Peptides against a protein of PDB entry 8RAJ. Designs and how they scored, part 15

Target 1, 54 residues: chain A of PDB entry 8RAJ
Amino acid sequence: LPAENEDPDKAVVDLHRSPPKTKDPDLTPSGIIAKVKAGDMTQETARELLLAMR

## One batch from the design tools (peptide; made by RFdiffusion4, then SolubleMPNN)

Design b2_p13_2_s2 (from b2_p13_2, 6 letters changed)
Fold by OpenDDE base, seed 3:
Structure b2_p13_2_s2 (fold): chain B 54 residues (1-54), chain A 13 residues (1-13)
Amino acid sequence: as target 1 above (54 residues)
Amino acid sequence: DPVTEELDRLLAE
């Protein structure tokens, strides 16, 4: 049976979901910047997320 | 601060 390694770390940030009150380190300004620098997030998506956090 | 400078770049584009 192929173990579907659903990598739970694919937190698809649903921009339509109310911002989780959870301190998700990946949703901090520093976490977003780290993803962009790693190539795991587009600059446009990062900009939209950062604007929604203001 | 390098985080603040990167935030400013991402928000200025």
Scores: peptide ipSAE 0.283, ipTM 0.800, DockQ to the pose 0.097
Fold by OpenDDE base, seed 2:
Structure b2_p13_2_s2 (fold): chain B 54 residues (1-54), chain A 13 residues (1-13)
Amino acid sequence: as target 1 above (54 residues)
Amino acid sequence: DPVTEELDRLLAE
């Protein structure tokens, strides 16, 4: 079975990368808020991402 | 809406 090494580094949203037009549920406003509530994202990073999506 | 309230909080800081 190929271990899909989901590289944990793929979850690092590069703020300098063009916002992915991907329907990635983790990059939606609701997905970002969910990560903050889970402790998986800082409030500052979430703020920057949410502002960049406007 | 708890999502809207949290969004407003994150944007106000």
Scores: peptide ipSAE 0.280, ipTM 0.798, DockQ to the pose 0.094
Fold by OpenDDE base, seed 4:
Structure b2_p13_2_s2 (fold): chain B 54 residues (1-54), chain A 13 residues (1-13)
Amino acid sequence: as target 1 above (54 residues)
Amino acid sequence: DPVTEELDRLLAE
C-alpha cells in the first residue's frame, strides 16, 4: 500500500506551475514572507516566488 | 510597514 503520507503541509510550490489562483494563504506575498520569517522557506525560494507573481 | 520592508529586501537581493 503506497503510504499516501504526502504531508499536505509540504505544498512544494512548483515554480514552474502557473501560479495557482489558489486561495492558499501560504502562496500570498504575506504568506511567503511569513514562511521566511518562520524559517520554513529560504530567502532565495521566496524571491523566486515573489518575482514569478509579479 | 515591516511586510513592505521585507518584501523590498527580498526583491532587491
Scores: peptide ipSAE 0.284, ipTM 0.799, DockQ to the pose 0.098
Fold by OpenDDE base, seed 5:
Structure b2_p13_2_s2 (fold): chain B 54 residues (1-54), chain A 13 residues (1-13)
Amino acid sequence: as target 1 above (54 residues)
Amino acid sequence: DPVTEELDRLLAE
């Protein structure tokens, strides 16, 4: 069975790390909401990220 | 705006 390379570059946004200056579409308010709706992010993590972006 | 409505829900919890 090919080892599913779980791409470790699924950037777990460490809230304690300076937000990457990269326009990561996944770190936009719309990208965060899309992840929550997909079940790929918790509502709590999304809330913390959105508050940090305000 | 469905984005704004979802933001408001996530921020209200």
Scores: peptide ipSAE 0.284, ipTM 0.800, DockQ to the pose 0.098

Design b2_p13_2_s3 (from b2_p13_2, 6 letters changed)
Fold by OpenDDE base, seed 4:
Structure b2_p13_2_s3 (fold): chain B 54 residues (1-54), chain A 13 residues (1-13)
Amino acid sequence: as target 1 above (54 residues)
Amino acid sequence: DPVTEELDKALAE
């Protein structure tokens, strides 16, 4: 079975990079909130991301 | 802030 090397480094959202107009569901406001609810993101990081997307 | 209020509401549920 080919191990899909999901490069874990692609999940790091750089707060200092202009948010790409990414169709990435994980970078939407709803996706950010879902990550916090799952315990995959801190509330503080989520707040900063949401404010930076404004 | 309406964006942070939405986050706080979603985390309180």
Scores: peptide ipSAE 0.379, ipTM 0.823, DockQ to the pose 0.468
Fold by OpenDDE base, seed 3:
Structure b2_p13_2_s3 (fold): chain B 54 residues (1-54), chain A 13 residues (1-13)
Amino acid sequence: as target 1 above (54 residues)
Amino acid sequence: DPVTEELDKALAE
């Protein structure tokens, strides 16, 4: 059986889906900024996410 | 925009 490696890292944050009220610390404003500082997120994506959370 | 200004400040540090 091919284990479909559903790469769990591709949580494609569907920008068209209402931001999940996920208490995910990585989706908090501080978590988003931390990902950009780490190089794991682009500043553009971070800006779009922060605007969508407003 | 206050949200984008906070991001810019946090990335400038």
Scores: peptide ipSAE 0.379, ipTM 0.823, DockQ to the pose 0.640
Fold by OpenDDE base, seed 2:
Structure b2_p13_2_s3 (fold): chain B 54 residues (1-54), chain A 13 residues (1-13)
Amino acid sequence: as target 1 above (54 residues)
Amino acid sequence: DPVTEELDKALAE
C-alpha cells in the first residue's frame, strides 16, 4: 500500500495504535503538551497518552 | 503522578 502521506497536522494519535517505533517529536511528552497548548489535543487525551508512556 | 503534574503545570502557564 502506498504510504499515505499522513498530513502532519492530522496526526490523530490513535491511542489504540501501537506507538510508532520512530520517536515522532509530536509524540514526545513535550510534543503532547505543545499540542494541548495549541488546542490540537484535549487535556484528557494528553493525560492518557502521558500515562501510557510511563 | 509526576507526569500528570507536569501537564497540569504546563497548562497553568
Scores: peptide ipSAE 0.381, ipTM 0.823, DockQ to the pose 0.519
Fold by OpenDDE base, seed 5:
Structure b2_p13_2_s3 (fold): chain B 54 residues (1-54), chain A 13 residues (1-13)
Amino acid sequence: as target 1 above (54 residues)
Amino acid sequence: DPVTEELDKALAE
């Protein structure tokens, strides 16, 4: 089976990088919350990201 | 913090 190239370029949100003004739905507050609900992000990482967006 | 409270609320649903 071809290894699904899970594109490793799913932008690892570098907490030390200025929040990209990316229209990336995954980097919106709603997108972050959706990732946590899906189990794709820890609640702790989500809190840090949301605080960094303030 | 209102931002973290929104997260906690959304995870409690």
Scores: peptide ipSAE 0.378, ipTM 0.821, DockQ to the pose 0.466

Design b2_p13_2_s4 (from b2_p13_2, 5 letters changed)
Fold by OpenDDE base, seed 1:
Structure b2_p13_2_s4 (fold): chain B 54 residues (1-54), chain A 13 residues (1-13)
Amino acid sequence: as target 1 above (54 residues)
Amino acid sequence: DPVDKELDEQLAK
């Protein structure tokens, strides 16, 4: 499978494609919030991800 | 929504 060189800093978190990996700092609750603050994630996507982690 | 409130609070920090 082509490792899409998704720059982890630019990776659009697709809720349907990749479950949040606990090892990915960008997919931790803090990482999600950081992405929203950086403008790299929508608040809606963050909401859905955070709900899925509960 | 409590999640929305928490998210807003975290984004405001």
Scores: peptide ipSAE 0.278, ipTM 0.805, DockQ to the pose 0.771
Fold by OpenDDE base, seed 3:
Structure b2_p13_2_s4 (fold): chain B 54 residues (1-54), chain A 13 residues (1-13)
Amino acid sequence: as target 1 above (54 residues)
Amino acid sequence: DPVDKELDEQLAK
């Protein structure tokens, strides 16, 4: 049976849910900014995530 | 927008 490895690390950040206090370094303000600088995230997505964390 | 200004400032560093 193909184990659908639903990679649980697709953190679909539901922007409508209170951001969990994630200790994920990639979801910290600094981690988000680092992803934008690396070209791995758009500035618009970063803006929305940072607003949701306030 | 103050968030846009802060984001721009952080990206410019």
Scores: peptide ipSAE 0.278, ipTM 0.807, DockQ to the pose 0.801
Fold by OpenDDE base, seed 4:
Structure b2_p13_2_s4 (fold): chain B 54 residues (1-54), chain A 13 residues (1-13)
Amino acid sequence: as target 1 above (54 residues)
Amino acid sequence: DPVDKELDEQLAK
């Protein structure tokens, strides 16, 4: 049985691309804040992302 | 910066 390697499409958040209307919970303001709290994102990166979404 | 302040407030919760 072919193992469907679901390559997790790491949504490379291109800060220069219009925020994709992605239902990606990681790209919501709440998801960004959650990543910073988890230590998975720097506060500076979160700032840049949140500014780009404003 | 107002965005930095808002981030700090949300991260402090």
Scores: peptide ipSAE 0.281, ipTM 0.807, DockQ to the pose 0.716
Fold by OpenDDE base, seed 2:
Structure b2_p13_2_s4 (fold): chain B 54 residues (1-54), chain A 13 residues (1-13)
Amino acid sequence: as target 1 above (54 residues)
Amino acid sequence: DPVDKELDEQLAK
């Protein structure tokens, strides 16, 4: 089984990654805000993502 | 910027 080494650190929401067709909870506005609060995302990256979702 | 303002409000909670 390919261990999908989903490096949890590479859950960098690629701004250029098409939003996964799967409702990735991490790509919801609430998920993005949660990542910023956890220190896992910069506020600038969150801003860019939220703008792209608008 | 309205997005920045909303972010600040959500992060302040």
Scores: peptide ipSAE 0.283, ipTM 0.807, DockQ to the pose 0.682

Design b2_p13_3_s1 (from b2_p13_3, 4 letters changed)
Fold by OpenDDE base, seed 5:
Structure b2_p13_3_s1 (fold): chain B 54 residues (1-54), chain A 13 residues (1-13)
Amino acid sequence: as target 1 above (54 residues)
Amino acid sequence: DADRALEELDAMP
């Protein structure tokens, strides 16, 4: 059975790391909201990220 | 916009 190496490193937004200047659509305000709606991000983490982007 | 996204987040159940 191929080990699904789901690389967990691609989805963890490190709040202590300066946001990469990558226009990751996933780190836009709309992308954050989309992740919360998908269940891929907590409302608390989304709030902290959005406040840091203000 | 981050402020609009915060309003949308506060409207989530």
Scores: peptide ipSAE 0.660, ipTM 0.929, DockQ to the pose 0.718
Fold by OpenDDE base, seed 4:
Structure b2_p13_3_s1 (fold): chain B 54 residues (1-54), chain A 13 residues (1-13)
Amino acid sequence: as target 1 above (54 residues)
Amino acid sequence: DADRALEELDAMP
């Protein structure tokens, strides 16, 4: 069975390295809130991201 | 928008 290389590069949104590309559905305000609700993002990281998008 | 998302985030326990 070919190991599907699930590249575990879950895009670590480095707040210091790239402005949030508005093209990533996961980096939209709604996508950020969805990640927090799913337990995939902390409320603190979400707050910092959302404040940087303002 | 980001402001509405911040309000929703502040309403989370």
Scores: peptide ipSAE 0.659, ipTM 0.929, DockQ to the pose 0.709
Fold by OpenDDE base, seed 2:
Structure b2_p13_3_s1 (fold): chain B 54 residues (1-54), chain A 13 residues (1-13)
Amino acid sequence: as target 1 above (54 residues)
Amino acid sequence: DADRALEELDAMP
């Protein structure tokens, strides 16, 4: 069984990390909103990320 | 779309 060890530490979007490569589904506008709804991201961090994608 | 996501974020309690 490949344990897809999705290290939960990879879910933390660091604002200082290089701009999302278009491959990270978690850094799409919809992925950001999904994280906020899940409680995995603050509304403030989500706002800053979304503004940087504009 | 980032603008639509900002609108959805602003609508959150």
Scores: peptide ipSAE 0.657, ipTM 0.929, DockQ to the pose 0.687
Fold by OpenDDE base, seed 1:
Structure b2_p13_3_s1 (fold): chain B 54 residues (1-54), chain A 13 residues (1-13)
Amino acid sequence: as target 1 above (54 residues)
Amino acid sequence: DADRALEELDAMP
């Protein structure tokens, strides 16, 4: 079986880490919603991130 | 916009 290339770049959004001031498209409000829809982020984590961006 | 994304998140089942 080909080892599923576990992309090690699942950016573990550490909520306790200052949001990287990086233009990470994955940390935009739309990118967060996209991750939730993909099942890559919980709704709770997304809520906390979005509230911190407000 | 974070407010718009919160509204979209609240509309998710």
Scores: peptide ipSAE 0.655, ipTM 0.929, DockQ to the pose 0.696

Design b2_p13_3_s2 (from b2_p13_3, 4 letters changed)
Fold by OpenDDE base, seed 4:
Structure b2_p13_3_s2 (fold): chain B 54 residues (1-54), chain A 13 residues (1-13)
Amino acid sequence: as target 1 above (54 residues)
Amino acid sequence: DAEKALEELDALP
C-alpha cells in the first residue's frame, strides 16, 4: 500500500511566520469558528487569530 | 467578519 504521506505540518498555522492569507478557507473567520466547533482548534488560538484579522 | 466571529467565539461553551 503506498503510504499517502499526508504531511501533518500543513495544518499548523504559525501566527508568527505569516499574516493569515485570506485565500485559505480554513483561516477565514467562519473557518476558524468551524475548527473550534469541531475541536480542531482551541478557543484561545482562535481568539488570537481573529484579533489579528480585525 | 472577524468582529462577529469574536462575538460567536465568546458565546461558545
Scores: peptide ipSAE 0.650, ipTM 0.925, DockQ to the pose 0.711
Fold by OpenDDE base, seed 1:
Order: sequence, then C-alpha cells, then structure tokens
Structure b2_p13_3_s2 (fold): chain B 54 residues (1-54), chain A 13 residues (1-13)
Amino acid sequence: as target 1 above (54 residues)
Amino acid sequence: DAEKALEELDALP
C-alpha cells in the first residue's frame, strides 16, 4: 500500500487557539487566501482568521 | 493587509 504521505505540515489552524504570533507564512493574510484558493481552507475559516487579524 | 484580504476573500467564487 503506498503510504499516503500525510503531509504533516497541514497546520491545523485551530481557530480557538490564539493565532501563533509565529512568522508562519501560511497564517499571513496572503497565505490564508492562498490556502482558500488551493482548497486547503474553507472561506468561513479564512474569514474568521482575517477578522481576528483586523 | 487583513482588510484587503477580506475584500479578496469576498471576491472568490
């Protein structure tokens, strides 16, 4: 069986976890939009994250 | 900018 490479780098953006103040490029406004465009994040989740950054 | 990203998000299909 090909081991599905569970890409361990799906940072589960826990919306209830304070956004890590880490320079995670995936948590930048542009990174969030990129994840939505890729289908890796829901538009709703992205909205909540972006509102928390405002 | 988070505001600009919200506008871009709302423009997504």
Scores: peptide ipSAE 0.650, ipTM 0.925, DockQ to the pose 0.667
Fold by OpenDDE base, seed 2:
Structure b2_p13_3_s2 (fold): chain B 54 residues (1-54), chain A 13 residues (1-13)
Amino acid sequence: as target 1 above (54 residues)
Amino acid sequence: DAEKALEELDALP
């Protein structure tokens, strides 16, 4: 059995890291909203990320 | 779209 390293390396969206490469589904506008709805992201952090993507 | 996501975010309780 390949060890599924499901390291949930929680994609710590470092707000100070270079603009998210648009290839991470977790960093799309829809992915951000999905994380807020799941309780994995605060509304404040989501607002800052979405404003930086505008 | 980031603007549409901001509107959806503001509609969250």
Scores: peptide ipSAE 0.650, ipTM 0.925, DockQ to the pose 0.655
Fold by OpenDDE base, seed 5:
Structure b2_p13_3_s2 (fold): chain B 54 residues (1-54), chain A 13 residues (1-13)
Amino acid sequence: as target 1 above (54 residues)
Amino acid sequence: DAEKALEELDALP
């Protein structure tokens, strides 16, 4: 069975890493909200990320 | 904007 390409582009949001100057559309404020709505991110993790971007 | 996204997050069910 071909190894499911788990898209390595699930940017593991390391909250202890300085928020990358994210060209990652998924780590924009809107991208974070989209992940929460999709069930791909917890509200808690999203809150911590958004607070670090403020 | 992160502040607007925090408001949108708090409005999620």
Scores: peptide ipSAE 0.646, ipTM 0.925, DockQ to the pose 0.684

Design b2_p13_3_s3 (from b2_p13_3, 6 letters changed)
Fold by OpenDDE base, seed 2:
Structure b2_p13_3_s3 (fold): chain B 54 residues (1-54), chain A 13 residues (1-13)
Amino acid sequence: as target 1 above (54 residues)
Amino acid sequence: DAEKALEILDSLP
């Protein structure tokens, strides 16, 4: 069985990196809200990301 | 929509 190294590459959303043009579901407004609800993102970090997408 | 997500975010406990 190939070890699926699902390294959870924690998509370190670098707030200083230009918004990735990638349709990463984790970087959509809905994906950000989902992470906050899951406890994987702070409300403050989510606010900064959403403001940068506006 | 980012604006709608901000409204949802403010409604979270």
Scores: peptide ipSAE 0.656, ipTM 0.927, DockQ to the pose 0.661
Fold by OpenDDE base, seed 4:
Structure b2_p13_3_s3 (fold): chain B 54 residues (1-54), chain A 13 residues (1-13)
Amino acid sequence: as target 1 above (54 residues)
Amino acid sequence: DAEKALEILDSLP
């Protein structure tokens, strides 16, 4: 079975890098809130991301 | 927008 190298480069959103204007639906304000509700992101990390986007 | 999302975030349990 070819090991699908799922490159675990899940884009580490570097909070110190100006968020690329990535059309990543997961990095929209709504996407961030959705991740928090799903338990996939902490409220603290979400707050920092959202504060950087305003 | 990000401001509205912060208000929602602060309202989450």
Scores: peptide ipSAE 0.656, ipTM 0.926, DockQ to the pose 0.713
Fold by OpenDDE base, seed 5:
Structure b2_p13_3_s3 (fold): chain B 54 residues (1-54), chain A 13 residues (1-13)
Amino acid sequence: as target 1 above (54 residues)
Amino acid sequence: DAEKALEILDSLP
């Protein structure tokens, strides 16, 4: 079976890794909300990320 | 702003 190329470029936001100071638009407060709205992130994960950015 | 995003998050269905 071909190894499903899980796109390694989905930055798995490791909640235990200090949010990379990467200007990743996906890790901005607005980007997090956009992911939740898209169904690409859980509300719980988004809450933890946003709390860590506070 | 993260605080405003939390308010938005709590308003999501």
Scores: peptide ipSAE 0.657, ipTM 0.927, DockQ to the pose 0.680
Fold by OpenDDE base, seed 1:
Structure b2_p13_3_s3 (fold): chain B 54 residues (1-54), chain A 13 residues (1-13)
Amino acid sequence: as target 1 above (54 residues)
Amino acid sequence: DAEKALEILDSLP
């Protein structure tokens, strides 16, 4: 069976975890919008993240 | 900018 490479780098954006102050390009406002457009993030989750960054 | 991203987000289908 091909091991599905569960790409472990699906950073589970735990909304309850303080956004890692890491320069994760995926946690930038633009990165969040890109994830929503890709279907990798819900609009609701993106809204909560963006509100926390405001 | 997070505010601009919220505006974009609200404009997504």
Scores: peptide ipSAE 0.656, ipTM 0.927, DockQ to the pose 0.674

Design b2_p13_3_s4 (from b2_p13_3 with E1D E4K A10D)
Fold by OpenDDE base, seed 5:
Structure b2_p13_3_s4 (fold): chain B 54 residues (1-54), chain A 13 residues (1-13)
Amino acid sequence: as target 1 above (54 residues)
Amino acid sequence: DAEKALEELDAMP
């Protein structure tokens, strides 16, 4: 059986962990919105992240 | 901009 390499390195944005100061394009306001549109992030998680970036 | 992104998020169904 092919080992499902569940890529554990999909950085689960831990809301309690200070976002790494890495310019992660995925953690920009536009990147967050793109993830929500892709179904890769909930609207609730996106709202909390965007509020923390304000 | 985070504020503009919040407005876009609120406009999502």
Scores: peptide ipSAE 0.657, ipTM 0.927, DockQ to the pose 0.721
Fold by OpenDDE base, seed 4:
Structure b2_p13_3_s4 (fold): chain B 54 residues (1-54), chain A 13 residues (1-13)
Amino acid sequence: as target 1 above (54 residues)
Amino acid sequence: DAEKALEELDAMP
């Protein structure tokens, strides 16, 4: 079976490395809230992201 | 928007 290299580096939003690209659906305000609800993001990280977007 | 999302976030337990 070819190991699908699912690159585990999908979506570590490094707040220090790149301004949130408004083109990433996962970095929209709604996408951030969806990740928190899914357990894929902490409330703290989500708050910092959202505060930087206002 | 980000403000509405912050309000939703702060309403989560």
Scores: peptide ipSAE 0.656, ipTM 0.926, DockQ to the pose 0.714
Fold by OpenDDE base, seed 1:
Structure b2_p13_3_s4 (fold): chain B 54 residues (1-54), chain A 13 residues (1-13)
Amino acid sequence: as target 1 above (54 residues)
Amino acid sequence: DAEKALEELDAMP
């Protein structure tokens, strides 16, 4: 069976976890939009994250 | 910029 490479780097953006103040490029406004465009994040989740950064 | 990203998000279908 091909081991599905579960890409362990799906940073589960826990919306209830304070956004890590870490320079995670995936948590930048542009990184969030990129994840939505890739289908890796819902528009709703992205909206909540972006509102919390405002 | 989070505000600009919200505008881009709102423009998505």
Scores: peptide ipSAE 0.657, ipTM 0.927, DockQ to the pose 0.701
Fold by OpenDDE base, seed 2:
Structure b2_p13_3_s4 (fold): chain B 54 residues (1-54), chain A 13 residues (1-13)
Amino acid sequence: as target 1 above (54 residues)
Amino acid sequence: DAEKALEELDAMP
């Protein structure tokens, strides 16, 4: 059985790290909203990220 | 779209 290293390396969206590579599904506007709904992101952090993508 | 996501976020309680 391949060890699925599901390291849930929680993509800690470091707001100070270089512009979100638009290829990460976790950093799309829809992915951000999904994380807020899941309780994995605060509404405040989501607002800051979405404003930076505008 | 980031604007649509901001509207959805503002509609959250």
Scores: peptide ipSAE 0.657, ipTM 0.926, DockQ to the pose 0.687

Design b2_p13_4_s1 (from b2_p13_4 with E1D E3D E12A)
Fold by OpenDDE base, seed 2:
Structure b2_p13_4_s1 (fold): chain B 54 residues (1-54), chain A 13 residues (1-13)
Amino acid sequence: as target 1 above (54 residues)
Amino acid sequence: DEDIAELEELAAE
């Protein structure tokens, strides 16, 4: 099977996926804000993630 | 940006 090149720059946070058991630096509050600032995440998705981490 | 300030507040709580 061709290895789908999972583009490592597209960590799409699926809100319906089981919460990551690891401190992915991309899923820290600061990492979420950094993705929004980069245009890689919507403000809505970031808001939902930040509220779910509280 | 005012839109990021709300997220920074939510991340600080």
Scores: peptide ipSAE 0.501, ipTM 0.861, DockQ to the pose 0.723
Fold by OpenDDE base, seed 1:
Structure b2_p13_4_s1 (fold): chain B 54 residues (1-54), chain A 13 residues (1-13)
Amino acid sequence: as target 1 above (54 residues)
Amino acid sequence: DEDIAELEELAAE
């Protein structure tokens, strides 16, 4: 089984860091949902991020 | 997934 190298560059979205004003496609509402669907983010983390974007 | 539908709603508001 190829060990999927857990890319250590999964940007640990520090929930306590103000959402970077960066056009990071991974930090858009759609990008957050895509990470949850991929199993790369918890639903709780996604919920907190989405609420912080509102 | 029902759990994703709630997140999609929160993302649409």
Scores: peptide ipSAE 0.496, ipTM 0.861, DockQ to the pose 0.696
Fold by OpenDDE base, seed 3:
Structure b2_p13_4_s1 (fold): chain B 54 residues (1-54), chain A 13 residues (1-13)
Amino acid sequence: as target 1 above (54 residues)
Amino acid sequence: DEDIAELEELAAE
């Protein structure tokens, strides 16, 4: 039995594939900051995402 | 907390 641990909750933000779809609440500037505050995202990744949205 | 202030600035511009 391959345990497909498809953890569907980790949207791996592939920085190489697709502009941030403005419809993901987790990829809003506020959602990114909330993930950093929760410890679910690094500050470095958050900075790169915020700069890519500018 | 200082680290979050920089991200909040980047998110506001």
Scores: peptide ipSAE 0.502, ipTM 0.860, DockQ to the pose 0.785
Fold by OpenDDE base, seed 4:
Structure b2_p13_4_s1 (fold): chain B 54 residues (1-54), chain A 13 residues (1-13)
Amino acid sequence: as target 1 above (54 residues)
Amino acid sequence: DEDIAELEELAAE
């Protein structure tokens, strides 16, 4: 059986492709800030996300 | 980091 390499395609939060699912811990304001601190998200993308959640 | 402080402010509003 080919193991489905579900590469956990790092949930690239594309602002244009899907409304932020408020259920994803990675899409909470705290989760966004945690990704920026980890170097997994740019500050610009985080700013746009946080402004879109307001 | 001044950059993270702006994001923390935006997340608190």
Scores: peptide ipSAE 0.500, ipTM 0.861, DockQ to the pose 0.719

Design b2_p13_4_s2 (from b2_p13_4, 4 letters changed)
Fold by OpenDDE base, seed 1:
Parts: structure tokens; sequence; C-alpha cells
Structure b2_p13_4_s2 (fold): chain B 54 residues (1-54), chain A 13 residues (1-13)
């Protein structure tokens, strides 16, 4: 089985961390959806993030 | 995936 290189630099979006006011494209609504589509984020985590941004 | 469509709707509001 190819070891999925868990890229350790995938910023674990700490859901309990206030969304950084940083222009992190990965924390935009579109960036969150892109991570879910890529399998890099769970739908539940994405839902919680999107609700917190609303 | 139905779950992605719901997230896309939530992201658009």
Amino acid sequence: as target 1 above (54 residues)
Amino acid sequence: SEGIEELEELAAE
C-alpha cells in the first residue's frame, strides 16, 4: 500500500481556534469546500467551520 | 455527493 505521505504541513484546522483573520485561502468558504472535495477535510468539520464563519 | 451540495449552499449564504 503506498504510504500516503501525510504532509505534516497540512495545517490541522483547530476548530477551537478562532479563525485566524489571516487571508488563508484554505479557510475561505471555497477553500473549505475544496478540502472536502479533495478528501483532506471531513464534511462535519467543514460544516462547523462554515457555520462559524456565518 | 449530497453532503457536498449542502456545504456549498451553506458556504453561499
Scores: peptide ipSAE 0.533, ipTM 0.879, DockQ to the pose 0.733
Fold by OpenDDE base, seed 2:
Structure b2_p13_4_s2 (fold): chain B 54 residues (1-54), chain A 13 residues (1-13)
Amino acid sequence: as target 1 above (54 residues)
Amino acid sequence: SEGIEELEELAAE
């Protein structure tokens, strides 16, 4: 399968993908809130992620 | 917005 060059600006957090073992700064609680404030993430997706990190 | 405040509280726990 061609490696789809996922645009690095589209960190699509796939909730069904195993959490990346890398501390992606965009996947920190603060990074999630920043994405919601930017309009790059829904509040519902952010809530599910924050609950999964707890 | 009220929904962001709830997320900020959840992220602080």
Scores: peptide ipSAE 0.535, ipTM 0.880, DockQ to the pose 0.725
Fold by OpenDDE base, seed 3:
Structure b2_p13_4_s2 (fold): chain B 54 residues (1-54), chain A 13 residues (1-13)
Amino acid sequence: as target 1 above (54 residues)
Amino acid sequence: SEGIEELEELAAE
């Protein structure tokens, strides 16, 4: 079986993990919206993340 | 899309 290279750069946003204190550009409000526009995130997940950051 | 405008509003607050 080809080992699927789990791309280590897919920051799996675990909603149960304490928000990473790291300036992850993908977890900024603008980064979340950019992922939704790209089709890499659902609007529902984006809404939950944005509300949790407030 | 209408759903993106709502997310942009939530991100601006």
Scores: peptide ipSAE 0.538, ipTM 0.880, DockQ to the pose 0.729
Fold by OpenDDE base, seed 4:
Structure b2_p13_4_s2 (fold): chain B 54 residues (1-54), chain A 13 residues (1-13)
Amino acid sequence: as target 1 above (54 residues)
Amino acid sequence: SEGIEELEELAAE
């Protein structure tokens, strides 16, 4: 069976490693809220991201 | 949930 290379580049938004690239739709305020609602992000991480974008 | 409402407020400012 070909190992589907699940590209493990789930963009781990490391707050410490890269400034939020405003070009990633997943890093917009709306994208952050959508990830929290989907259970793909914690509320704490989302709060830190949103505060860092101000 | 109370925590999502706070995040929506932070995202709107």
Scores: peptide ipSAE 0.537, ipTM 0.879, DockQ to the pose 0.748; fails the geometry check

